# Peptides against a protein of PDB entry 3V4L, part 168

Target 1, 386 residues: chain A of PDB entry 3V4L
Amino acid sequence: GQPLAKDKVALLIGNMSYWEHPKLKAPLVDVYELTNLLRQLDFKVVSLLDLTEYEMCNAVDEFLLLLDKGVYGLLYYAGHGYENFGNSFMVPVDAPNPYRSENCLCVQNILKLMQEKETGLNVFLLDMCRKRNDYDDTIPILDALKVTANIVFGYATCQGAEAFEIQHSGLANGIFMKFLKDRLLEDKKITVLLDEVAEDMGKCHLTKGRQALEIRSSLSEKRALTDPVQGAPCSAEALVRNLQWAKAHELPESMCLKFQCGVHIQLGFAAEFSNVMIIYTSIVHKPPEIIMCDAYVTDFPLDLDIDPKHANKGTPEETGSYLVSKDLPKHCLYTRLSSLQKLKEHLIFTVCLSYQYSGLEDTVEEKQEVNVGKPLIAKLDMHRGL

## One batch from the design tools (peptide; made by RFdiffusion4, then SolubleMPNN)

Design b2_p19_1_s1 (from b2_p19_1, 9 letters changed)
Fold by OpenDDE base, seed 3:
Parts: C-alpha cells; structure tokens; sequence
Structure b2_p19_1_s1 (fold): chain B 386 residues (1-386), chain A 19 residues (1-19)
C-alpha cells in the first residue's frame, strides 16, 4: 500500500536581515512559496523570518515537540551557513563576524533529536552556502546517529560551494527554490523528486558549473511529500500537536471601532508568515461634517521594535510586504509586524483617529486602546525559557 | 543578451567573513 504519514510537520526558517553579515533577499520569497506548496501537501507549516540564535533554538524545540512516531518532519533553512567536517551550521541573524559553531545551529544535532522522536521521514532542505568556516576550528563531537533509514538531505549546493539568488523586480529567489517549486507537488519518492530537480538545475545554463544540488539519503522506503496523512488523530499527542499548530496560525478577528465623533474604523489582520502580521485600518463610516480622517496604529509593545516611520503606510509594499498585497483590502493604512516571536505579552496598541471638521482649521484626535491577545507564533510563548 | 542580463542578477549568498 502507499505509505501513510501519522502527520506532516514543517519548520521553514528564512534569515536575511543579518546584523554583522551581508543581507540576503531570496529567503523572503523562498519561505513564502515553499509554505504555500507544503500547505497544499497537508503539511502543518511554521514559517519564520529573521531569527536570533535563541529564537532559532526555541523554534527548533517547538518543532521537535510537534514530532512523534511516524510523523514526517521537514526542516527548510534559507540563509547564511557553513559546513565543517560534514556538519551543517545554520547562522542566526545576530551571529557575530566571524561566527563559530557556538553561535550557530548544527543540523546533525537536530537530526539526532528527530531520530529520538521515531519520525516516519526526516527531510532537510538546506538553501545555504556550504563553504568551510576557517574561523571555526571546533570539531563537534556528535553522538552516533541511529540507523533509521528515513533521512533525506537536499543541499542547494555542493560541498565547499556557494548558493546563489536571482534578483528580479526588487525581489529575489534562491536558485534551489526556483527549481524545487516546479516539482514539489509531484507524487514521487522524495529522493527521485530531488534528483529531477538536480537534473533541471544541471540543464540550466545559468546554474551549470555554479550551483548543483547534492542529495544525501538513507531512505529505504518509497516515501513522498504527497503521502496522505493518517485520518482521525488517534493519540492524545496528535490532538495536542494539532491544537498547538492551530494556535500558532490563528489571526485576531477583525474589529469594528466606533469613535465619539461618529467615525467607524475596521481593523483587520493578515498573516504573511508565522511571525509576520500586517495590521490594516479602513474608514467604513464617516459623518459628512468630517472632511478628512485617518486611522493610525501607535504605541506598540517595545519588544516588537516597530519604527513609526515604517508604520501606517498607504500601501502594503511600503511596509516591506510584497507577497500578500493582492489579498489585502485596498485604501487602508498598513503596518507590518515582522517580529511576533519577540512578543512576551498580549499585543496591545493604540488606534489614533486624526480628523478635521468642515470649517475648522485644527485637527482633532481620538484614541482607543486595542488588545488582540497573542497573534500567530506569539501563542507558543517562545520566551518561556528566559 | 537575456542570459547576460540574468547573469548580472545572480548574487552569491556567501557571507563576507572579516578577520
């Protein structure tokens, strides 16, 4: 019979906004496109951008809590990275220059922990450079891996080589994701699918001799990303996993705010990623005596690092949101919250209505505080370890 | 032409490590 997954869980990390390293662009689009494809494959996807070392550790720990016997686990990483002695290191955005293994997450350590969960399939897709870091002389003493025969690594590039991005119209895609996305939905053994992606990369004149996919696999069974999830959750752990994932993807409900002047505002929310939310405000009712009015969001929690200069934009694109702008209502003011993983408490902020009456020169302001609870990934309380 | 324009759009994802 076709193999069944007990469940399918994916963690996607895209690091681009490095503090001490060159900024990347590809991880934004690549994590978004892969998230949408894996959701069509019935994966429970957590998608996270721009994580610190601590936030990456917590994201991996939460991902490992979603893993259990016969669950398919997929880890995708796009960002800076290196490979020393056959060990792959993912570089957090707060990593120093130069970085060492102590500042980075070792993929083989994550694999060990996934093997302890008795997973049905372990897939690693590593969209990073695989050059040696000569500033890291540490030889990680890794414990011996179990013989589970269910491991697949897709490396975007060869050992000692670079990965590349292609810039188009201000956005960029990784070369690996450009070819992977065209085949990811195919009902094929995951190693066969990746081999076809490797052939497509090898046929492209741009990628030939610059970047080549490397596949490492011990996968003895015919497992595919298309393998159906086993029906009703049969364990308490499966119910907990489903609830935990659902919490991490629950948006705040849209709100209708009523001001004393008689203006009504709709406050709406959209998810770009598990840690990235867009707030939008629209005026749904205005008294005729009010000639102009705008609804600004202000007074965000300090932990979110919201620059007011990037808030309350007339377009989603002006906030740095290029991906979900088509699905958003038009004629709003938009604010992008890109660091929801930093939110310790409830998301409380102020909606400020600025308005002008016909025949008065002075602007009037009214304010309402709004509490939307913990949106998206902030429901997982990633901070509980501090 | 189109290939040369695409080549100019390629960027390495390699870090620039300083000593």
Amino acid sequence: as target 1 above (386 residues)
Amino acid sequence: EELEELEKQLRSMAPELSK
Scores: peptide ipSAE 0.354, ipTM 0.830, DockQ to the pose 0.824
Fold by OpenDDE base, seed 5:
Structure b2_p19_1_s1 (fold): chain B 386 residues (1-386), chain A 19 residues (1-19)
Amino acid sequence: as target 1 above (386 residues)
Amino acid sequence: EELEELEKQLRSMAPELSK
């Protein structure tokens, strides 16, 4: 029979905004495009941008909690990375320069933990450089991996080589994702799919002699990303997994705020990523005696590190949101919350209405506090170690 | 031309490690 997945879970990490290293661009689009494709494949996708070491560890731990016997696990990483002695290291955004293995996440350690979950399939897609880090002489004493015959690595590049991004129209895509996205929905054994992606990339004159896909697998079964999820969650563990995933994807409900002056504001929420939310406000009713009226959001939790100069923009693009702007309502003020993984408490903020009456020179302000609970990834207590 | 323009748009994702 066709293989069945008990469930499908993906963690996608895109690191771009490094503190001590060159900033990347490709991970933004690549994580977004891959998220949408994996959702079409019935994956439960957690998508995270710009994680610190601590945040990456917690994201991996939460991902491992979603894994169980016969579950398909996919880890995608786009960012800086290195390979020492056949061990792949993902570099967090807060990594020092130079970084070492102690500042980074070892993919083979994650694989070991995934093997302990008795997963049906383990897929690693590593969109990073594979150069040696000569500043890290640490040979990780990795415990021997189990022989599970269900492992697939897709490395965006060869051992000791670089991965590249292509800049186009102010955005960038990784070369690996450019070819992967065209085949990802195909009903093929994952190793056959990746081999076809390697052939497509090998035909490209841009990549020829610069970057080539490496496939490393021990996959004994014909497993595909298209393999159907086994029906309704019958186990308590499957219910817990579904609830945990649902928590990480629950947006606040859109609400209508009514001010004493008779102005009505629509407040809405959209997810760009699991840790990135857009807040938007619009004036839906204004009394005729009010000549000027502006509504803005303010007083965000300090943990979110929101600069007020970047809040309340007339377009999503002015907030740095280029991907979801087509799906957002028009004629709003937009605020992008890009670090929801830092939120320890409820998202409480103020909606401030500034308005002027006909024949009065002074502006009047009314304020309403809004509590939307923990949105998206902030429902996962990624802070449980404090 | 288009290929040479695309080649100029290639950027390495390699870090610059300082000594």
Scores: peptide ipSAE 0.342, ipTM 0.827, DockQ to the pose 0.834
Fold by OpenDDE base, seed 4:
Structure b2_p19_1_s1 (fold): chain B 386 residues (1-386), chain A 19 residues (1-19)
Amino acid sequence: as target 1 above (386 residues)
Amino acid sequence: EELEELEKQLRSMAPELSK
C-alpha cells in the first residue's frame, strides 16, 4: 500500500534582514510559495521570517514538539549559511560578522533531535550557500545519528558553492525554489522528485556551472510529500499537535469599533506568515456631517519595533507586504507587524480616529484601546526566558 | 536576450565576511 504519514509538519525559516551581513530578498517569496504548496499537501506549516539565534532555537524546539512517531518532518531554510566539515549551519539575523558555529544552528543537531522523535520522514531543504567559513575552524561534537533510513537532504547548491537568487519586478526567488515549486505537488518518491528538480535546474543556462542541486539521502521506503495523513487524530499526541499548530495560526477576530461621533470602523487581521500579520482598518459608516476621517493604529508594544513611518499605509505594498495584497480588502489603512515572535504580552494597541466636521477647521480625535491577545506564533511564547 | 537580462538579475546569497 502507499505509505501513510501519522501527520505532516513543516518549519520554514526565511532570514533576510541581517544586521551585520548583506540583506537577502529571495527568502520572502520562497517561504511564502513553499508554505502555500505544503498546505496543499496537508502539511501543518509554521512559516517564520527574520529570526535571531534565540528565536530560531525556540522555533526548532516548538517544531520538535509537533513531531512524533511516524510524523513527516520538513525543515526548509532560506538565508545565509555555511558548511564546515559536512555540517550545515543556518545563520540567524543577529549573527556577528564574522559568525561562528556558536552563533548558528547546526542542521545535523536538529536531525538528531528529529530522530529521537521516531519520525516517519525527515526532509531538509537548505537554500543557503555551502561555502566553508574560514573564520570558524570549530568541529562540532555531534552525537551519533541513528540508522533510521528516512532522511533526505536537498541542498540548493553543491558543497563549497554559492546559492543564487533571481530578482524579478522588485521581488526575488531562490534558484532552488524556482524549480522546486514546479514539481513539489507531484506524487513521486521525494528523492525522485528532487532528482527531477536537479535535472530541470541543470538544463537552465543561468545556473549551469554556477549552482546545482545536491541530494543526500538515506531513504529505504517510497515516501512522498503527497503521502496521505492517517485519518482522524486518534492519539492524545495527535490531538495535542493539532491544538498546538492551531494556536500558532489563530488570527484575532475582526472587530467593529463604534466611535462617539457615529463613525464605525472595521478592524481586520490577515496572516502573511506565522510571525507576520497585517492589520487593516476600514471606515464602514460615516455620518454625512463628517467630511474627512481616517482610522490609524498606534501605541504598539515596544517589543515589536514598529516604525510609524511604515504603519497606516494606503496600500499593503507600502508596508512591505507584496504577497497577500490581492487577498486583502481594498481602501483600508494597512500596518504590517513583522516580528510577532517578539511579543511577550498581549497585543494591545490604540485605534485613533481622526476626523473633521463640515464647516469646522479643527481636526477631532477619538481613541479606543484594543486588546487582541496573542496572535499567531505569539501564542507559543518563543521568548520564554528572555 | 531574456537570458542575458536574467543573468544581470542573478545575485549570490553568499555572506561578506570580514576580519
Scores: peptide ipSAE 0.338, ipTM 0.825, DockQ to the pose 0.796
Fold by OpenDDE base, seed 2:
Structure b2_p19_1_s1 (fold): chain B 386 residues (1-386), chain A 19 residues (1-19)
Amino acid sequence: as target 1 above (386 residues)
Amino acid sequence: EELEELEKQLRSMAPELSK
């Protein structure tokens, strides 16, 4: 019979905005495109950008809580990385220069923990460089992995080689994701799918002699990413998993704010990623005596590190939101909250209406405080322990 | 030509590690 997944869960991490290292661009688009494809495959996807070491550890821990017997687990990482002694290290955005294994997440440690969950399939897609870090002489003493015939690694490049991004129209894609996305929906054994991606990369003149996909697999069964999820969650654990995932993807409801001057503002929310939300404001009603009015958001929690210079933009793109701009309403002011994982408390902020009456030179301001609770990933309390 | 233009668009994802 066709294999069944008990459930399908994916964690996608894209690190770009490194503190001590060159900034990347590809992880933005690659995490977004992969998120959309895996959602079409009925994966529960957590998509996270620009995580610190601590935030990456917590994201992995929350991902592992979603794993159980017969669940398909997929970890995708795009960012800086290295490989020492056959161990793959994902580099957090706060990693020092040079980084060491103590500053990084070891993928093989995550694999060990996934094997303890008795998962049905473990897929690692590592869109990172695999050069040795000569500043880290640490030999990881990894515990012996269980012999599970359900592991697949797709490495974007060969051992000791670099991964590349390709810039197009101000965005970039990873070379690996460029080819992976074209095949990801195919009903094929995951190793066969990755072999076809490797062949497609091998045909590309840009990639020849620079980057080649490496596949490492113990997968003995015909498991595919297309494998159907087993029907209605029969276990309490499956229900909890579904609720946890749903809670981590719950947007605030759109609000209609009414000001004393008679201006009405629509306050809306959109998810770009599990930790990235766009707030948008639009004036939906203006009294005729008000000639000018703007509705801006301010007074964000300090934990979000919101620069007011990047808030309240006339376009989503001016906030750094290039992917969801088509799904957003037009003629708003846009603010991108890119670090929702840092939110310890409720997202409380001020909506400020600045307006001018006809025949008065002075601007008037009205303010309303808005509490939207914990949006998206902030509901998981990834900071439990600080 | 098109290949040379695409090659200019390639960027390594390698970190620049300093001592």
Scores: peptide ipSAE 0.342, ipTM 0.825, DockQ to the pose 0.827

Design b2_p19_1_s2 (from b2_p19_1, 9 letters changed)
Fold by OpenDDE base, seed 2:
Structure b2_p19_1_s2 (fold): chain B 386 residues (1-386), chain A 19 residues (1-19)
Amino acid sequence: as target 1 above (386 residues)
Amino acid sequence: SMLEELEKQLRSMAPELSS
């Protein structure tokens, strides 16, 4: 019969906004596009941008709790990384300069833990540089990773110093994602699909001799990302997986705020990633005696580190939200919350209405506090250990 | 919501996992 997945879960991490290292751009687009493709494949996707060491450890631990017998797991990382003595390390955004193995996540340790889960398929995809770190003399005495018959490891390697971001139009995929996205929905054995992606990269004049895909697998079974999920969840573990995913994807409901002056504001929420939310405000009713009015959001929790200069923009793009802008309402003010994993408490903020009456020179302000609970990934309490 | 229905299902099958 056709193989069936017990469930499908994915963790996607894109690190870009490094503190002590060169900033990246490709991981934003790559994590977003891969999220949308894996959702079409019935994956439960957690997508996270710009994680610290502690946040990355917790995200991986939570992902490993979702893995079980016959589950399909996919882990993707895009960011800085290195390889020393056959051990690969993912670099968190808070990693010092120079970084060492103790500041980074060892891919081989994660793969070992994934093997212990008896999964139906594990796919680990790395889009990072395989440069040696000459500041890390640690030789991890890792037991030789026995790649089990259910693991597929894909490593996109850049031989050159320059990740050729093909900067055609401000938003470009990484080279690996550019070729992967064209094939990812094909009903093929995952190793065959990745071999075809590697061939396409090797034929392209832009990538030939600059980037290669290394594939390591012992997968004997015909397993595909297109393999259907088994029907309704029939185990407690399947319900836990569904519940954790649902918690990480629950948006606040849209609100209609009414001010004393008779102005009505629609407050709305959109997910860009599991830890990135757009807040938008729109004026839905204005009395004719009010000539000008604007609705600003302010007084956010300090844990979110929101710069007011980047809040309340006239376009989603001015917030750094280029990918979801087509799906957002027009003629709003937009604010991007990019660090929802840091939220310890409820998301409480102020909506401030500034307005002017016809024939009065003075601007009037009215304020309302809004509590939207814990949005998206903030429901998983990834910081409970701090 | 989908979350409320999943929480209800979880509480019915494994009450100890919903605490």
Scores: peptide ipSAE 0.012, ipTM 0.436, DockQ to the pose 0.011
Fold by OpenDDE base, seed 5:
Structure b2_p19_1_s2 (fold): chain B 386 residues (1-386), chain A 19 residues (1-19)
Amino acid sequence: as target 1 above (386 residues)
Amino acid sequence: SMLEELEKQLRSMAPELSS
């Protein structure tokens, strides 16, 4: 019969805004495109941008809590990285220069922990460089991996080589994701799918002699990303997993705020990533006696590092949101919350209405506090260990 | 060529490590 997945879970990490290293661009688009494709494949996807070491550790721990016997686990990483002695290290955005293994997440350690969960399939898609880090002489003593015969690595590049991004029209894509996305929905054994991606990449004149896909697998079964999920969650563990994932993806409900002056504001929320939310506001009713009326959001929790100069923009693109802008309502003010993983408390903020009456020179302000609870990834309380 | 223009837009994702 066709193999069944007990469930399908993916963690996608895109690190681009490094503190001590060159900034990347491709991870933004690549994580977004891959998220949308994996959702079409019935994956529960957690998508995270720009994680610190601590935040990456917590994201991996939360991902491992979603894994269980017969679950398909997929880890995608796009960012800086290195490979020493056949061990792959993902570099957090706060990593020092030079970084070492103690500042980074070892993929083979994550694989060990995934094997302890008795997963049905383990897929690693590593869109990072595989150059040796000569500043790290640490030989990680990894415990011997179990023989599970359910492991697939897709490396964007060969051992000792670089991965590349290609910039077009102000955005960039990773070369690996550019070819992977065209085949990802195919009902094929995952190793066969990746071999076809490798062939497509090998035909491209841009990548010849610069970047080639490496596939490392121990996969004894015909497993595909298209394999159907088993029906309704009948186990307590499956219910817990579904509830945990649902918590990490719950948006606040849209609100209609009514001010004393009779102005009505629509407040709405959209997810760009599991840790990135767009707040949008629009004036939906204005009394005729009010000649000017502006609504803005302010007083965000300090943990979010929201610069007011970057809030309340007339377009999503002015916030740095280029991907979801087509799905957002028009004629709003937009604010991008890009670090929801840092939020310790409820998301409480102020909607401020500034308005002027006909025949009065002075502006009047009204304020309403809004509590939307913990949106998206903030429900997982990834910071609880600090 | 279109290919040469795309080659100029190709960037390494490698960090620049300093000692």
Scores: peptide ipSAE 0.307, ipTM 0.816, DockQ to the pose 0.826
Fold by OpenDDE base, seed 1:
Order: structure tokens, then sequence, then C-alpha cells
Structure b2_p19_1_s2 (fold): chain B 386 residues (1-386), chain A 19 residues (1-19)
């Protein structure tokens, strides 16, 4: 019969906004496109941008809690990285320059932990450079991996080579994702699918002699990303996994705020990623005596590091939200909350209405505090270890 | 060519490590 997955879980990490390293662009689009494709494949996807070392460790730990016997686990990483002695290291955004193994996440250590979960399939898609880091002289003593015959690595590039991004229309894609996305939905054994992606990359004149896909696999079974999930969650663990994933994707409900002047504001929320939310405000009712009014959001928790200069924009794109802008209501003010993983407390903020009466030159302000609880990934309390 | 224009749009994802 066709192989069945007990469930399918993916963690996608895209690191771009490095502190001590060159900023990337591709991880934004690549994580978003891959999220949408994996959702069509019935994966439970957690998508995270711009994680510190601590936040990456916690994201991996939470991902490992979603893994169980016969579950398909997929880890995608796009960002800076290196490979020393056949060990792949993912570089967090807060990594020093130069970084070492102690500042980075070793993929082979994550694989060991995934093998302890008795997973049905382990897929690693590593969209990073594989150059040696000559500043890291450490040789990780890795314990011997179990012979599980269910491991697939797709490396965006060959050993010792660079991965590339390509800019188009102000966005960028990784070269790996550009070819992967065209085949990812195909009902093929994952190693066959990746081999076809490697052939497509090899035919492209842009990538020829610059970047080549490497596949490393022990996969003995005909497993595909298209493999159906086994029916209704029969175990307590499967129910917990579904609830954990649902919590990480729960948006606040839209609110209607009423001000004393008679203005009504709709406050809405949209997810861009598991740790990135757009807040939008719209005027839904205005008394005729009020000639102008705007609804600003302010007083965010300091942990979110929200620059007021980037808040309350007339377009989603002006906030840096290029991906979900088509699905957002028009004629709002938009604020992008990145780094929801940093939120320790409830998301409390102020809605400030600024308005002007007909025949008065002075602007009037009214304020309301809003508590929306813990949105999206902030419900997982990734900070519980501090 | 369109290819040469696309080649100029390629960026390495490699960090610049300094000592």
Amino acid sequence: as target 1 above (386 residues)
Amino acid sequence: SMLEELEKQLRSMAPELSS
C-alpha cells in the first residue's frame, strides 16, 4: 500500500537580519512560498524569521515536541551557514563575527534528536552556504546515528560551495527554492523529486558551475511529501500536537472599538509568519462633524522592538509586508509586528484616535488600551527556559 | 543579454568572516 504518515510537521527558519553579518533577502520569500506549498501537502508548518541562537534552540525543541513515531518531520533553513567536517551549522541572527560551533545550531544534533522520536521520515532542506569556517577549529564529537533508513538531506549547494539568491522585482528567491517549488507537489519519492530538482538546476545556465544541489539519503522506503496523513488523531499525543500547532497559529479576533466622539474603528490581525503579524486599523464609522480622523497603534511591549517610524503605514508594503498585502483590507493603517517569539507577556498596546472637528483648528486625541493576549507563536512561551 | 542581467542579480549567501 501507499506509505502513510502518522502526521506531517515542518519547521521553517529564515534568517535575514543578521547583526554582525551581511543581510539576506531570499529567506523571506522562500519561507513563505515553502509554507504555502507544505500546507497544500497537509503539513503542520511553523514558519519563523530572524531567530537568535536561543530562539532557534527553542524553536527546534518545540518542533521536536511535535514529532512522534511515524510522523514526517521536515526542517527547512535559509540563512547563513557553514559546514565543517561534514557537520552543517545554521547561523543565528545574533551570531558574532567570526562565529563558531558554540554560536550555531548543528543539524546533525537535531537529526539525532529526531531519530529518538522514531519519526517516519526526516527531511532536511538546507538553503545555506557550505563553505568551511576556518575560524572554527572544533571537531564536534557526534554520537553514532541510529540506522533508521529514513533520512534525506537536500543541500542547496555542494560541499565547499556557496548558495545564491536572485533578485527580481524588489524581492529575492534562493536558487534552490526557485527550482524546488516547481516540483514540491509532485507525488514522487522525496529523493527522486530532489534528483529532478538537481537536474533542473544543472540545466540552468545561471547556476551551472556556481551552485549544484547535493542529495544525501539513507531512505530505503518509497516515501513522498504527498503521502497521506493517517486519519483522525486516535492518540492523546496526536491531539496535543494538533492543539500545539493550532495555538501557534491562532490570531486575535477582530475588534470594533468605539470612541466617545462617536468614531468606530475596526482593529484586525493577519499572520505573515508564525512570529510575524500585521495589525491594521480602519475607520468604519465617522460622525459628519468630524472632518478628519486617523487611528494609530502605539505603546507596544518593549520586547517587540517596534520602531514607531515603521508603524501605522498607509500600505502593507511600507511596513515591509510584501507577501500578504493582497489578502489585507485596503484603506487601513498597517503595523508589522515581527519577533512575536520575544513576547513574554500579553500583547497590550494603545489605539490612539486623532481627529478634527469642523470649524476647530485643534486636533483632539482619544486613547483605548487593547489586550489581545498572546498571538501566534507567543502562545508557545518559547522563553520558558529563562 | 537577459542572462547577463540575471547574473548581475545573483548574490552569494556567504558571510564575510573577519578576525
Scores: peptide ipSAE 0.312, ipTM 0.818, DockQ to the pose 0.816
Fold by OpenDDE base, seed 4:
Structure b2_p19_1_s2 (fold): chain B 386 residues (1-386), chain A 19 residues (1-19)
Amino acid sequence: as target 1 above (386 residues)
Amino acid sequence: SMLEELEKQLRSMAPELSS
């Protein structure tokens, strides 16, 4: 019969804003596009941008809590990386220069932990360079992997080679994601699908002799990303997993704020990623005696590291939000919260209404504090233990 | 050529490791 997944869970990490390394661009679009495709495949997707070592470890731990017997696990990573002695290392944004294995996440260690969960399928999609790091002489002593015959690695490039991004219209895509996205929805064994992606990359004159997909697999069954999820959650653990995932993707409800001057503001929220939220404000009612008014958001928690110069923009694009701008209401002020994983407390901030009455030169301010609880990924308390 | 323009838009995702 067709294989069934007990559930399907994906963790997507895109690291771009490195502290001590060249900044990348492709992971932004690639994580977003892959998130949308995997959601169409009934995956529970956690999508995270710009994680530190500690945040990456916690994201992997939370991902492993969503895994159980017969669950399909997919890990995608786009960012800097290296391969030493057949071990793949994902580089966090706070990694030193040079970095070592102690500053990085070993993919094969994650695979070991996934095998302990008795997963139905383990897929790793690694959109990173596979050059050796000559500054790291550490040979990881990995425990012997179980013979599970349910493992697939898709490497964006061959061993010892670079992965590439292509810049177009101010955005960039990874070369791997460019070809993967065209086939990802096909009802094929995952190794056959990746082999077809490798053929498509090999036909492209841009990638020929620069980047080639490598597939490493031990997959005894005809498993596909299209495999249906088993209908009813048969266990209490499956219900808990579904509720935990749903909580981690719950947006704050839109609010209507009423000010004493008679101005009404709509405060709205949109998710770009599991750790990236757009706040937007709009004037929905203005008394005729008020000639000008704007609703600014301010006084954010310091742990979010929000630069006020990038807050309260007239367009989503001016905040750095290029992907969800079509789905956002127009004629708002927009603020992008890009580090929701850092939020330890409730998201409390101030809405400041600045307004002017007809015939008065002085600007008046009225303020309301807003508590929206823990939005999106902040509900998982990824900072447990700090 | 269109290919040469695309090649100019291609960037390595390799880090620049300093000693």
Scores: peptide ipSAE 0.302, ipTM 0.812, DockQ to the pose 0.832

